# Peptides against a protein of PDB entry 3WG5: the designs that were tried, part 81

Target 1, 218 residues: chain A of PDB entry 3WG5
Amino acid sequence: LAKNIVYVAQIKGQITSYTYDQFDRYITIAEQDNAEAIIIELDTPGGRADAMMNIVQRIQQSKIPVIIYVYPPGASAASAGTYIALGSHLIAMAPGTSIGACRPILGYSQNGSIIEAPPKITNYFIAYIKSLAQESGRNATIAEEFITKDLSLTPEEALKYGVIEVVARDINELLKKSNGMKTKIPVNGRYVTLNFTNVEVRYLAPSFKDKLISYITD
Target 2, 218 residues: chain A of PDB entry 3WG5 as posed
Amino acid sequence: LAKNIVYVAQIKGQITSYTYDQFDRYITIAEQDNAEAIIIELDTPGGRADAMMNIVQRIQQSKIPVIIYVYPPGASAASAGTYIALGSHLIAMAPGTSIGACRPILGYSQNGSIIEAPPAITNYFIAYIKSLAQESGRNATIAEEFITKDLSLTPEEALKYGVIEVVARDINELLKKSNGMKTKIPVNGRYVTLNFTNVEVRYLAPSFKDKLISYITD

## One batch from the design tools (peptide; aimed at target 1 F125)

Design b2_p25_5 (made by RFdiffusion4)
Pose (drawn by RFdiffusion4):
Structure b2_p25_5 (pose): chain A 218 residues (1-218), chain B 218 residues (1-218), chain P 25 residues (1-25)
Amino acid sequence: as target 2 above (218 residues)
Amino acid sequence: as target 2 above (218 residues)
Amino acid sequence: AAALAAFGGVIIPVSGSPAVLAAAA
């Protein structure tokens, strides 16, 4: 009961309804165990707007800070993952990862051709991504360009431009650097200072169902 | 005189990429065997827009008539399934089935809440559903109300209003009543008159991949 | 596949209706 606990979970692949269930399951475990924070290792090339919005909402309502960590090297928080990141308490990127490219699309034709959205819906997602950035004090100008310019950024660029808070190689370095940082959004109405000294790290294994479903969608 | 071959397939559940694959697989089989028609027993609560549009497109390119049959009793062709029906060569409904209810939403939230669709998406789908109805000679005024009023129809109501062509209890009654009917959209440029005199019915089983995906869904 | 992954893009599923949800409930 008198421990400082950080949960680490993994989320890989297309952001779908099932991805929401994962976020909710992992975050719920951390909440019920009074965790200082949960670190989500995120690698997503794309996903659905509805599941992305539900995840952002679940993070906003989280009773503990949610740290989105674009990991491992080569991972991306592209498309839906970018909104999830902008909608969270803290963003960390591992070296060689990517963030951005969030243009909303109606989807893919028989060819694999891109089916663009009506111009107004692009404006809707611009307003939504600007809102997430402003609510978290992040660079909304660059966030808008994730859509309008299909802008993508490396870790160092994302840090310089004020989109993320940490560049870290691993969980330990993430804990060291983010220790003492305030969350970019509140936890239950209050902006919180992260206490990662003398912390127990607990890894949450992805289930059989997680790995299988992810593989199939792949 | 001649022996006419009719294929029958079942398509159930949410409309997704796997559903497009089912439509493409079943239609390709019927085309290669020079079938008079393929009948799809459709039961769907809804699904994704891009896959629905890809299915409508696949049906437009079909070298043989595609008859959408809302079957069994209790089934529906709601939301995305309505567009598939309106985009097809002939629509049949079994007693006690439903068609319509197509108001677009960005999706469902955590607590039964619904994420509203911006007006541009709504107007976009109004134009699209009116277009499918106009191209097939079906009631565009009523088709709009599938969206603007979330209108849903019984089979008897759907026939009366000119949205569908046939009300049938089974495959036997469907072939009998639809024999001699012209298709509502062309097959390769010409409107084909359906010849169901002297008919061999062939049922197509769902593949291993079909069954697995749906068991996981159940 | 890789090209599309590199493209990114958020897919707008545009799925369901209030009546569908009510029926499900």

Design b2_p25_5_s1 (made by RFdiffusion4, then SolubleMPNN; from b2_p25_5, 13 letters changed)
Fold by OpenDDE base, seed 2:
Structure b2_p25_5_s1 (fold): chain B 218 residues (1-218), chain C 218 residues (1-218), chain A 25 residues (1-25)
Amino acid sequence: as target 1 above (218 residues)
Amino acid sequence: as target 1 above (218 residues)
Amino acid sequence: KAERDAKGGVILELSGSPEVLKRLK
């Protein structure tokens, strides 16, 4: 019996235009093979807002479900990572991970202090993050508080508050727990019920370019 | 039976003189073909006030209904985009989009801080945006607050407050929901009832020039 | 510096999301 394929790929580090290219490549591969889903193991401290928004759009345009999995333990979907997660078809977190802290900033001063974003920008991202949460049927109040309070949550808290859908220790537990769940946003205009029965897990390796850029940016 | 034509075109990025040329080209094509309407998929962070005002005028001078559709998910009609939307015959938003944040600025400092517009300019745009809202029968109080509070709204909020007319996930849902609606401003001196029964959707591609400029500005 | 138009006037911007947003941290 032809096994459905689930792709798994890792995205780690700052969210940049290169991170967009990684998402695009990974999702495209999974789309081409008509995968049941792709799981992105995400570990990010945040990054560029423009790149984040493009990534969210790319996820939302995916022909297959994109599952954001904050993994491994110790990882975070911080700031931009939270937006990406909230824009995805399903969010999972491993124990010992975090999500949130989404307040936009203009950058850092020479002394390392944060340059605050003006209220105009902050309010834009409040609307944006609330929109992502509302569209996905996730907790928009908490999504707002990720900005207004710089709130960060554990997986258990995030699950409890309806920010995420799954707490899972590994890919196998994730597949097991998410099997039969509906995507939180539509795929090709339809909410899809995930079917992880008799799936083959395929790991996508970083390209040489991915490794090189990660090496330069880390 | 001759199908009525609805054109769909995308305008993305900063509002500039080039964006005006895009609007003009797209609307002109749709006018020439006596289209039932044109839908502009708008995704903009804002841009130049002069270009924005010209675009609003071009929309208001259109011989056919111009529907602004904030699309795709993750898109915005931010700042100048809000003015453009408020100047249009119908506003739709996809889930996961935003509208608002309309406070005028003179630009950015080297440190990325906003250079505030003087009160005289701010007051001018308050009057202008209120006029657009009032003329279109949209919420002028919220339109003012887009400036005075730098307010940004979700599609659901914008619909609830009477800023927009439609929340739709895609073009088909937009056409379905907006069918039978009256334009919020007149077309050739008359409020038009949209008829999207048995329409052909035609997508307008960016010109080579459009692609080149987008490539240079992205 | 505020961008200036071709006539040396200050360009008025209506931007809700400045491109200058370098980082969401």
Scores: peptide ipSAE 0.049, ipTM 0.261, DockQ to the pose 0.100
OpenDDE base, seeds 1, 3, 4, 5: peptide ipSAE 0.045, 0.047, 0.033, 0.026; ipTM 0.234, 0.276, 0.290, 0.235; seeds 1, 4 fail the geometry check

Design b2_p25_5_s2 (made by RFdiffusion4, then SolubleMPNN; from b2_p25_5, 13 letters changed)
Fold by OpenDDE base, seed 1:
Structure b2_p25_5_s2 (fold): chain B 218 residues (1-218), chain C 218 residues (1-218), chain A 25 residues (1-25)
Amino acid sequence: as target 1 above (218 residues)
Amino acid sequence: as target 1 above (218 residues)
Amino acid sequence: SSERARKGGVILPLEGSPLVLERAK
């Protein structure tokens, strides 16, 4: 019996149009091979809202489950990363990671101070992040507080509050714990039960372009 | 008599934090050499508002006049580029260039459609672009229409409407036409009369990092 | 640290305008 394939790819750094291209490429590869799932190891401080929204859409259009895994220890799904996670089929976090801090900003001033977004933008993203939480059956109140309080959570807190589904130290523990879970959003209009029995894990390497972009954005 | 030095540097592509670093580096070099001015040859479709605002601030903090020159023919100071130009000490355009199209957007969807900014953002940037025009004694009504009508102007129209100060085919014509003009904003609290008599033109090359970033962002 | 702080911003028109969803440093 052909082993179910699970892809693992890493996305690190700021969320940009290039990050969208990475997500698109990785998910497309996993779709082509009819993988059981793709796990995206995510470490991001945030990034562009447009790229984030496009990534969320790309995940929602995936023919296979996309698992966002905040990894390694010390990593974060900060800001845009939280939205991406909330838009995914399953969220996992490694111990020592964080999620949240989603307050939209216009950017940073030269002195590093935050340029605040107008209240209507903040409200737009509150509505958006709450919709992602609601659609995925996750804690919409905490999702809102990621913006209104600039809240950041540990994996344990995020699990406790129903923001995420799994705390896992590594891919093996993630596969073990998520086996038999239903996706938090539909795949092709259906909630899928993850089947990680007899799985082959395939790692997707960043392209040369991905490496170059990461080198420049880091 | 030591020739007055005028620096010329090129900034092309999307306005990002890296573009800020380019502006900062170029202006700093010109400041260190006590240049009469720096001319930035600008070709941009737009970019990040935060980077744009930081660039405007950096220009306003310059110890020397910063001339934005929309160049070469076919180039544009689109969106963020228009704000940068309006924040500068003098604007020039080459024939066949454009300025304007400043409507703030949240980004582009996957299909390339515009994600519209909330009205309050639009109003914020209307106020901001009008302030830049007013501070520089340029046409604030047209500056607003760059947003409200997504207006784009030719060099001839921009000159006619008092958005820009010079139409010039090349650096030599720019120097000739701008000689004796007062800066549209202060330099160190004073309006400076440009003196391009007996000028040495020094071209600043992009750094290796600048080249690499441009290669990736283009 | 300073470079990361400067990367948050809304892109104005004609190219993708991010609202910056970055971690407040």
Scores: peptide ipSAE 0.133, ipTM 0.609, DockQ to the pose 0.134; fails the geometry check
OpenDDE base, seeds 2, 3, 4, 5: peptide ipSAE 0.084, 0.026, 0.039, 0.038; ipTM 0.581, 0.287, 0.559, 0.594; seeds 2, 3, 4, 5 fail the geometry check

Design b2_p25_5_s3 (made by RFdiffusion4, then SolubleMPNN; from b2_p25_5, 12 letters changed)
Fold by OpenDDE base, seed 3:
Structure b2_p25_5_s3 (fold): chain B 218 residues (1-218), chain C 218 residues (1-218), chain A 25 residues (1-25)
Amino acid sequence: as target 1 above (218 residues)
Amino acid sequence: as target 1 above (218 residues)
Amino acid sequence: SAARAAAGGVEIELEGSPKVLERLK
């Protein structure tokens, strides 16, 4: 019996238009192969709001479940990463990771101080993040507090408060724990029950272009 | 029996004079085919007030019902998008979308700060947005607060407060839920009861010009 | 008519979304 495929890809660094291209490419490959899911190992300090929103849309338009996995230990789904996670079909975190700190900013001043976003923009993102949480049946109060209190959570706290679905040490534990879970948002209009009982794990390597851009931006 | 046609078109990005041309083209095509309605999948951060007002007029002059659908998940009808929605025959939102944040601005300063509109302009748009809400039998208090409080709402909140008529996950659910609803404003001087029981859905693709301009502006 | 004339001279932006947000941190 042909094993179901689970793709695993890594996305690390700032969320940019290039990060959107990576998400799109990885999800497209997994869609083409009718994968059971794709797991994105996410480690991001945040990034651009426009790119983030496009990534959320791309995830929500996926023909297959997209699992955001805050990984490895020491990684974060900070700011834009939290929105991406909340827009996904399932959130997992490794021990020693973090999620949150979602307050929008306009950038940095010459002295390195944060230029605060005006209330208009902050309120927009409060509504947006709450909407993502509500749609996915996750804690909308905490989602709002990721902005209003710049809250950051551990995996254990995030699980406890109903922000995430799984704490897992590695891909094997993630597959084991998430097996039989329903996606928190629909796939092609239907909530999918994840089936990880007979899967082949395939790793998607970054393209040469992906490696080059990461190297230039690091 | 010839199926009634429902057109679906996507309008994404900033509201500009070019966005007006897209609305005009799409509505004109649907009018020419005597469509039951056109659904505009709207995803906008806002844009120009002049273009917005022209779009509202074009919608209100439509010979067929124009349904604004804030779609896909993660999309917004922000600022100008809210005015456009309030000027339409029916508003729908997908889960994970937002509406609101309508305070007019004069632009951005060199430091990226918002240049506030003077009270005269703000008051004009308060009156305008309230008029759109009142004409469509939608919540005029909330419409005003979209400006005065820079309020943004989830689909569930917008439905609860009587800003929108439908929450729907996709076009099929939208058609199902809006079937038998009356338009919130008249079509050719009459409130139309939407009939989606035996319809063909036709997607209008962006023209080559539309694609080129989107590509240049991205 | 008067409000269109008043709006015609000042570029008014109704931007609610963060295209302006370079960074969500």
Scores: peptide ipSAE 0.047, ipTM 0.262, DockQ to the pose 0.090
OpenDDE base, seeds 1, 2, 4, 5: peptide ipSAE 0.055, 0.051, 0.094, 0.033; ipTM 0.336, 0.309, 0.354, 0.249; seeds 1, 2, 4, 5 fail the geometry check

Design b2_p25_5_s4 (made by RFdiffusion4, then SolubleMPNN; from b2_p25_5, 13 letters changed)
Fold by OpenDDE base, seed 5:
Structure b2_p25_5_s4 (fold): chain B 218 residues (1-218), chain C 218 residues (1-218), chain A 25 residues (1-25)
Amino acid sequence: as target 1 above (218 residues)
Amino acid sequence: as target 1 above (218 residues)
Amino acid sequence: KEKRAAFGGVELPLEGSPKVLERLK
C-alpha cells in the first residue's frame, strides 16, 4: 500500500521575505508529492508583517494541510509566528514553548526602545488576527489579547483556551494526537480529516541559501 | 589646517534591519571623527517600514549632516528609499535616477500580485511622509502623491518641485553644489551650513557581514 | 531569471515582542 507521506521542515529565526521563500519551497515540495500534510517546526521571535501575511496566504492556498508545530521545547511562535500559526490548518506546541505577544510595533529606536505603532495600525492587526482566529474556529478573544495585552501563553493554556489543537512532545506524539482531526481551515475548499495511519515521515532540509541566510540573520 | 572630512558610504538593495545596522555603523563612524557630513549613496527598490522608520530616526538623531545621494545613474530611492531621503539633511540625485513610488503594501501574493494595504495604513503613511516633507521644508503635496498616485520623479522634476536639493553627476559635483547649503533639518537643534571647502573624502566599505547579507539578499 | 519580486512599497513590520530584539543584539 503506498504509504501516506508527511513532510517535516524546520523554520527558525525572524520572519522575513526569505522565510516566505522557505515556506513556499517546503509546501511546494509536499504538494508535488501529494503528501498527507506538511509539519513546519517553527521557532520565531517574530518579524515582518508583509512576510507574515504572505506566508499566511501561502498556507491558505496550500493544496495540502500545513501544520505549525512550535518546537523544540524553549521555542516560541512569537508575534508574526502567532499569526502564521492562526492562519494554518492545525497548531501544535511542545511543552515549554510559547505563543502570543502579537503587538505590532513600528520598530526599535536607537536606544533599543520600541517605536509604538499608531492606533490605526494596531487596530488593523487586531481585526486581522481576529479574522484568522474566527476563520479557523479558534479563540478570537484571546487572539485580540495577544495584541491588546501583549499576552503570551503556555501550550497548556493555549490548548485550554482553544487557541491551539495539540500539545505534543515530539513528531510521533503529534501524529498520534492529530490523527483523525479535521483541519481548522479548508484545503481546496474542504475540511480535511488528517490520516496519519501508516505514514512515512520525510524531513526536508533547508536549501544552501536558507542556511546561509540563517547564519547571517542569527 | 585640519581638513574637514566627508564620509561616503554605499547602501544598496532592500531596506531591512540589516540596512538599519549599516546606516547606524556608517553614521557612528562619521560622528566619531566629527565629519562635516556623511554622504550615503543609496540605491533601493524599497523594503520594510520598520527599518525605514528606524533609519529615519537614526538620521534625525545624527550628530552630523546625513546626505542621501541617489547614485549611480540607473539607481532609485523607491518606496522606503524616498522616506529615508525625505528624513535626511540633504537629498541629491544623479541624472538617470528616480525617486518616489511610496504606496505602502502589505506584501506580494504567491502570484506576485501586490497585497494592498488597508486605507487606514495608507493614510498613516500619507500623514507620515507629509510630516517628513514639512519638517524638512520639502514639497508635502508631491510627497503625498508619491503614495496616492504612486508617483515617480526624475531628478530634474524632483528638483523643480522642491522635493530634493541637488542634481549632481558625481561626488565632486555634489560637494560643489551643496557647499554653503543649509541642512533641511536640524543637527543637534540647529541648521548647519555645509562647508565642503578643502575637504577630504573618505569612503567607508561595507562590513563583512554587510557584504554577506547583500550577497544573499541580491 | 527569477524576477525578484521588487518589494515595492513600505512593508509594515510586525516586530516580535521587545524580548526578541534583545536577542538580536
Scores: peptide ipSAE 0.048, ipTM 0.582, DockQ to the pose 0.500; fails the geometry check
OpenDDE base, seeds 1, 2, 3, 4: peptide ipSAE 0.027, 0.024, 0.022, 0.024; ipTM 0.266, 0.317, 0.249, 0.338; seeds 1, 2, 3, 4 fail the geometry check

Design b2_p25_6 (made by RFdiffusion4)
Pose (drawn by RFdiffusion4):
Structure b2_p25_6 (pose): chain A 218 residues (1-218), chain B 218 residues (1-218), chain P 25 residues (1-25)
Amino acid sequence: as target 2 above (218 residues)
Amino acid sequence: as target 2 above (218 residues)
Amino acid sequence: ATMAEIEAANAGSGVIIPITGAAAS
């Protein structure tokens, strides 16, 4: 009961209804165990707007900080993952990862051709991504460009431009650098200082169902 | 005189990419065997827009008539399934089935809440559903109300209002009543008269991949 | 290729708006 606990979970692949269930399951475990924070290792090339909005909402309502960590090297928080990142308490990127490219689309034709959205819906997602950035004090100008210019950024660029808070190789380095940082959004109405000294790290294994469903959608 | 071959397939559940694959697989089989028609027993609560549009497109390119049959009793062709029906060559409904209810939403939230669709998406789908109805000679006024009023119809109401062509209890009654009917959209440029005199019915089983995906869904 | 494979091969540039319908009451 007198421990400092950080949960680490993994989320890979298309952001879908099932991805929401994963976020909710992992975050719920960390909440019930009074964790200092949960670190989500995120690698997503794309996903659905409705599941992305539900995840952002679940993060906003989280009783503990949620740290989105674009990891491992070569991972991306592209498309829906970018909103999830902008909607969270802290963003960390591992070297060689990517963030951005969030243009909303109606989807894919028989050809694999891109089915663009009506111009006004693009404006809707611009307003939504600007809102997430402003609510978290992040660079809304760049966030808008994730859509209008299909802008994508490396870790160092994202840091310079004020989109993320940490560049870290691994969980230990992430804990060291983010220790003492305020969350970019509140936890239950208060902005919180992260205490990662003398912390127990607990990894949450993805379930059989997680790995299988992910593989199938792949 | 001649033996006419009719294929029957079942398509159930949410409309997704796998559903497009089912439509493409079953239709290709019927085309290669020079079938008079393929009948799809459709039961769907809704699904994704891009897959629905890809299915409508696949049906437009079909070299044989595609008959959408809302079957069994208790089934519905709601939301995305309504567009598939309106985009097809002939629509049949079994007693106690439903069609309509197509108001678009961005999706469902955590607590039963619904994420509203911006007006542009709503107007976009109004134009699209009116267009499918106009191209097939079905009631565009009522089709709009599937969206603007979330209108849902019984089979008897759907026939009366000119949204569908046939009310049938089974495949036998469907072939009998639809024999001699012109298709509502062309097959390769011409409107085909359906010849169901001297008919061989062939049932297509769902594949291993079909069954697996649906068992996971159940 | 399956439609999911086509989508996966082209993923990375956009957020898919799944655009569903409201359930009838």

Design b2_p25_6_s1 (made by RFdiffusion4, then SolubleMPNN; from b2_p25_6, 13 letters changed)
Fold by OpenDDE base, seed 5:
Structure b2_p25_6_s1 (fold): chain B 218 residues (1-218), chain C 218 residues (1-218), chain A 25 residues (1-25)
Amino acid sequence: as target 1 above (218 residues)
Amino acid sequence: as target 1 above (218 residues)
Amino acid sequence: KTASEIEASNAGKGVILEVLSAPPK
């Protein structure tokens, strides 16, 4: 039986227009090869709202399931990363990771203090994050609290509250636990049941440009 | 007579946190050498609001006059660049340059359309740009219209409307025309009269990191 | 166009607000 392909790619660092290009490239490769799914190993402190919204839209336009996996231990889906996760077909977290802290900001002052967003922006992102949670059948109350309380959750808490679908130590455990789960949002207008019983895992490397950008932003 | 030093540095591309580091480095070098002034040759399409506000603050904290020079011909001080210029001690433009187009946006959608800022943000930046114009004795009505009408001006128009102080073809003409002008904002609490009668011009090069970022963002 | 190309092509159309950054550690 031909092995179903599952792609795995890493996205690390701030969410920017370059991060969108990474998501687009990785998803496009997986779509071209008719993969069963792509797993994005996500580790982000946050980033730009426009890039985040574009990434969410690109995930929602995917012809295959996109799984956000907060990995490795110590990683986070913070701020923009939480929105991306909530916009995805399945969320997984490794032990020792975090999700949340979604308060919108205008940026950072010279002293590193947060420039607060006006209430209208905060309310816009509350509505947006709640819509992502509702569309995916995830906890919209907790999604709101990621903004209003600047809440961050452990994997166990996020699973307990119905924010995420899987806690897994590695890709093998993720595939095993998510096998037979339905996507939380539709793929091409249909909810897909994941089939990870006979899969080939293919790792995608960052491009030269991706490596160069990461080196400069670190 | 010891020649007074005038530094010249180039800042090109998007306004980011890295652009702040460039401004800070260049101004710090000129401050350490007790320069008469630093001229920043600015060519920017715009960028981040937080970085822009930090750059304006760094200019206003400068121990020496900071001259923004929109250069070469074909360059612009667009969007964030206009705020930076309006926050500076003197603005000059080369023929064939532009200034303005200051409407705040949340970013760009996947199709390249503008994500509009809510009215509260627009009003915040209207107040901010007007304050910069008023503090510098520049045309606050035109500064507002850079947002409300998305207005862009030629050097001749900007000079005519009292947005800028000098139109100059090159550094030599800029020094000649700005000699004896007072700074539009104070330097260490005092308005400084520029003395360019016996100056040594020193050019500052971009760092290796500066070159690498420019190469990636282009 | 890549998002970076879109951003570059749209550069000058407004001041970008980065709305969702976690505090630098």
Scores: peptide ipSAE 0.080, ipTM 0.675, DockQ to the pose 0.716
OpenDDE base, seeds 1, 2, 3, 4: peptide ipSAE 0.159, 0.057, 0.049, 0.034; ipTM 0.383, 0.638, 0.336, 0.278; seeds 1, 3 fail the geometry check

Design b2_p25_6_s2 (made by RFdiffusion4, then SolubleMPNN; from b2_p25_6, 12 letters changed)
Fold by OpenDDE base, seed 1:
Structure b2_p25_6_s2 (fold): chain B 218 residues (1-218), chain C 218 residues (1-218), chain A 25 residues (1-25)
Amino acid sequence: as target 1 above (218 residues)
Amino acid sequence: as target 1 above (218 residues)
Amino acid sequence: MTAQEIEAANAGRGVILEVISAPPK
């Protein structure tokens, strides 16, 4: 019997419109091949809220399960990365990673100080992040505290609080632990039970454009 | 014999002029009591470069050893936090923390995109971070890569590469492991051997002002 | 774009959700 395909792709760095293009490309490839899932190895300090919202929407529109995996050790799904994770079908974290710190800002002043977001924007993102948590059956109280307390969590804490679904050291452990789990949000209107019993893992490399922009943005 | 005092204080959140005030207050208290050291439990996503440079200078002017401890698990010494750590007398990290991602930015555009720092500013911070690493006998090549590759490291990697000095789960393990270590930079012109054999640990709480501003900035 | 998408786009515009990289002096 032909092995079910699981795609693995890396998204590293700041969340931008280009990061949206990466998500869109990776998910589209996996959709075209009717993959069992795509795992996005995410390592981000955050980025643009507009790009983040587009990425969340793209994930929610996916024809296949999108698993956000905060990886490798030392990586984070910080700020925008947390929103993306909360908008996905499954969240996994490697030991030594973090999630949270979701407070919106408008930017940095010429003196390098933070330009605080006005309360209306902060409240918008509180409502938004809570909605993502609620829709995915994750801890909406902690999701709010990611903003209101700038809270950051370990994988163990995030699992304990019901923010994430899996702690895994590598892709093999992730596949093993998530096998038989239901997606936290629907795939085309259905909650999917993940089947990782007979899978081929396919790695998607960054495009040349992806590498170049990562090089410029890094 | 009177126990030597080790102060422990928490600095969490964005590096700002207020964070400088926290460092200054904490170090000043510990200096006044002739503490053996102060441990700063650092959890920061980064912040202002000006505040960071002032904090580094304040640490370098300290009359006592200042230990930066990336803590708790899930915390980071990201961006400005890495510079602060590299400017300190000893760096420790808890398992599940991270360090790095030091690329300077000018801020965020009205559309939420990153305003990249011009090459002159990036090069300035490359020189600066390398200087901090060299002065402290830490890995200057990796310090540069924190900017040029936006590199983030685990505690184990950071230790292996000679970026940090200690991996410790808690204050007690930190004290135990760092006992007998020399400071990586001088204290009043002398490299100090840390003596944690007979110490009293004193915790410094955030001031009311610290809490209020943390509340406003969070 | 739905009203919610427009509001979202407007709310997200200029908003940063990032771990603060050290801004230059």
Scores: peptide ipSAE 0.218, ipTM 0.427, DockQ to the pose 0.112; fails the geometry check
OpenDDE base, seeds 2, 3, 4, 5: peptide ipSAE 0.126, 0.136, 0.111, 0.077; ipTM 0.399, 0.380, 0.373, 0.350; seeds 2, 3, 4, 5 fail the geometry check

Design b2_p25_6_s3 (made by RFdiffusion4, then SolubleMPNN; from b2_p25_6, 11 letters changed; failed a check: too like the target's own chain)
Amino acid sequence: KTAQEIEAANAGRGVIIELISAPPK

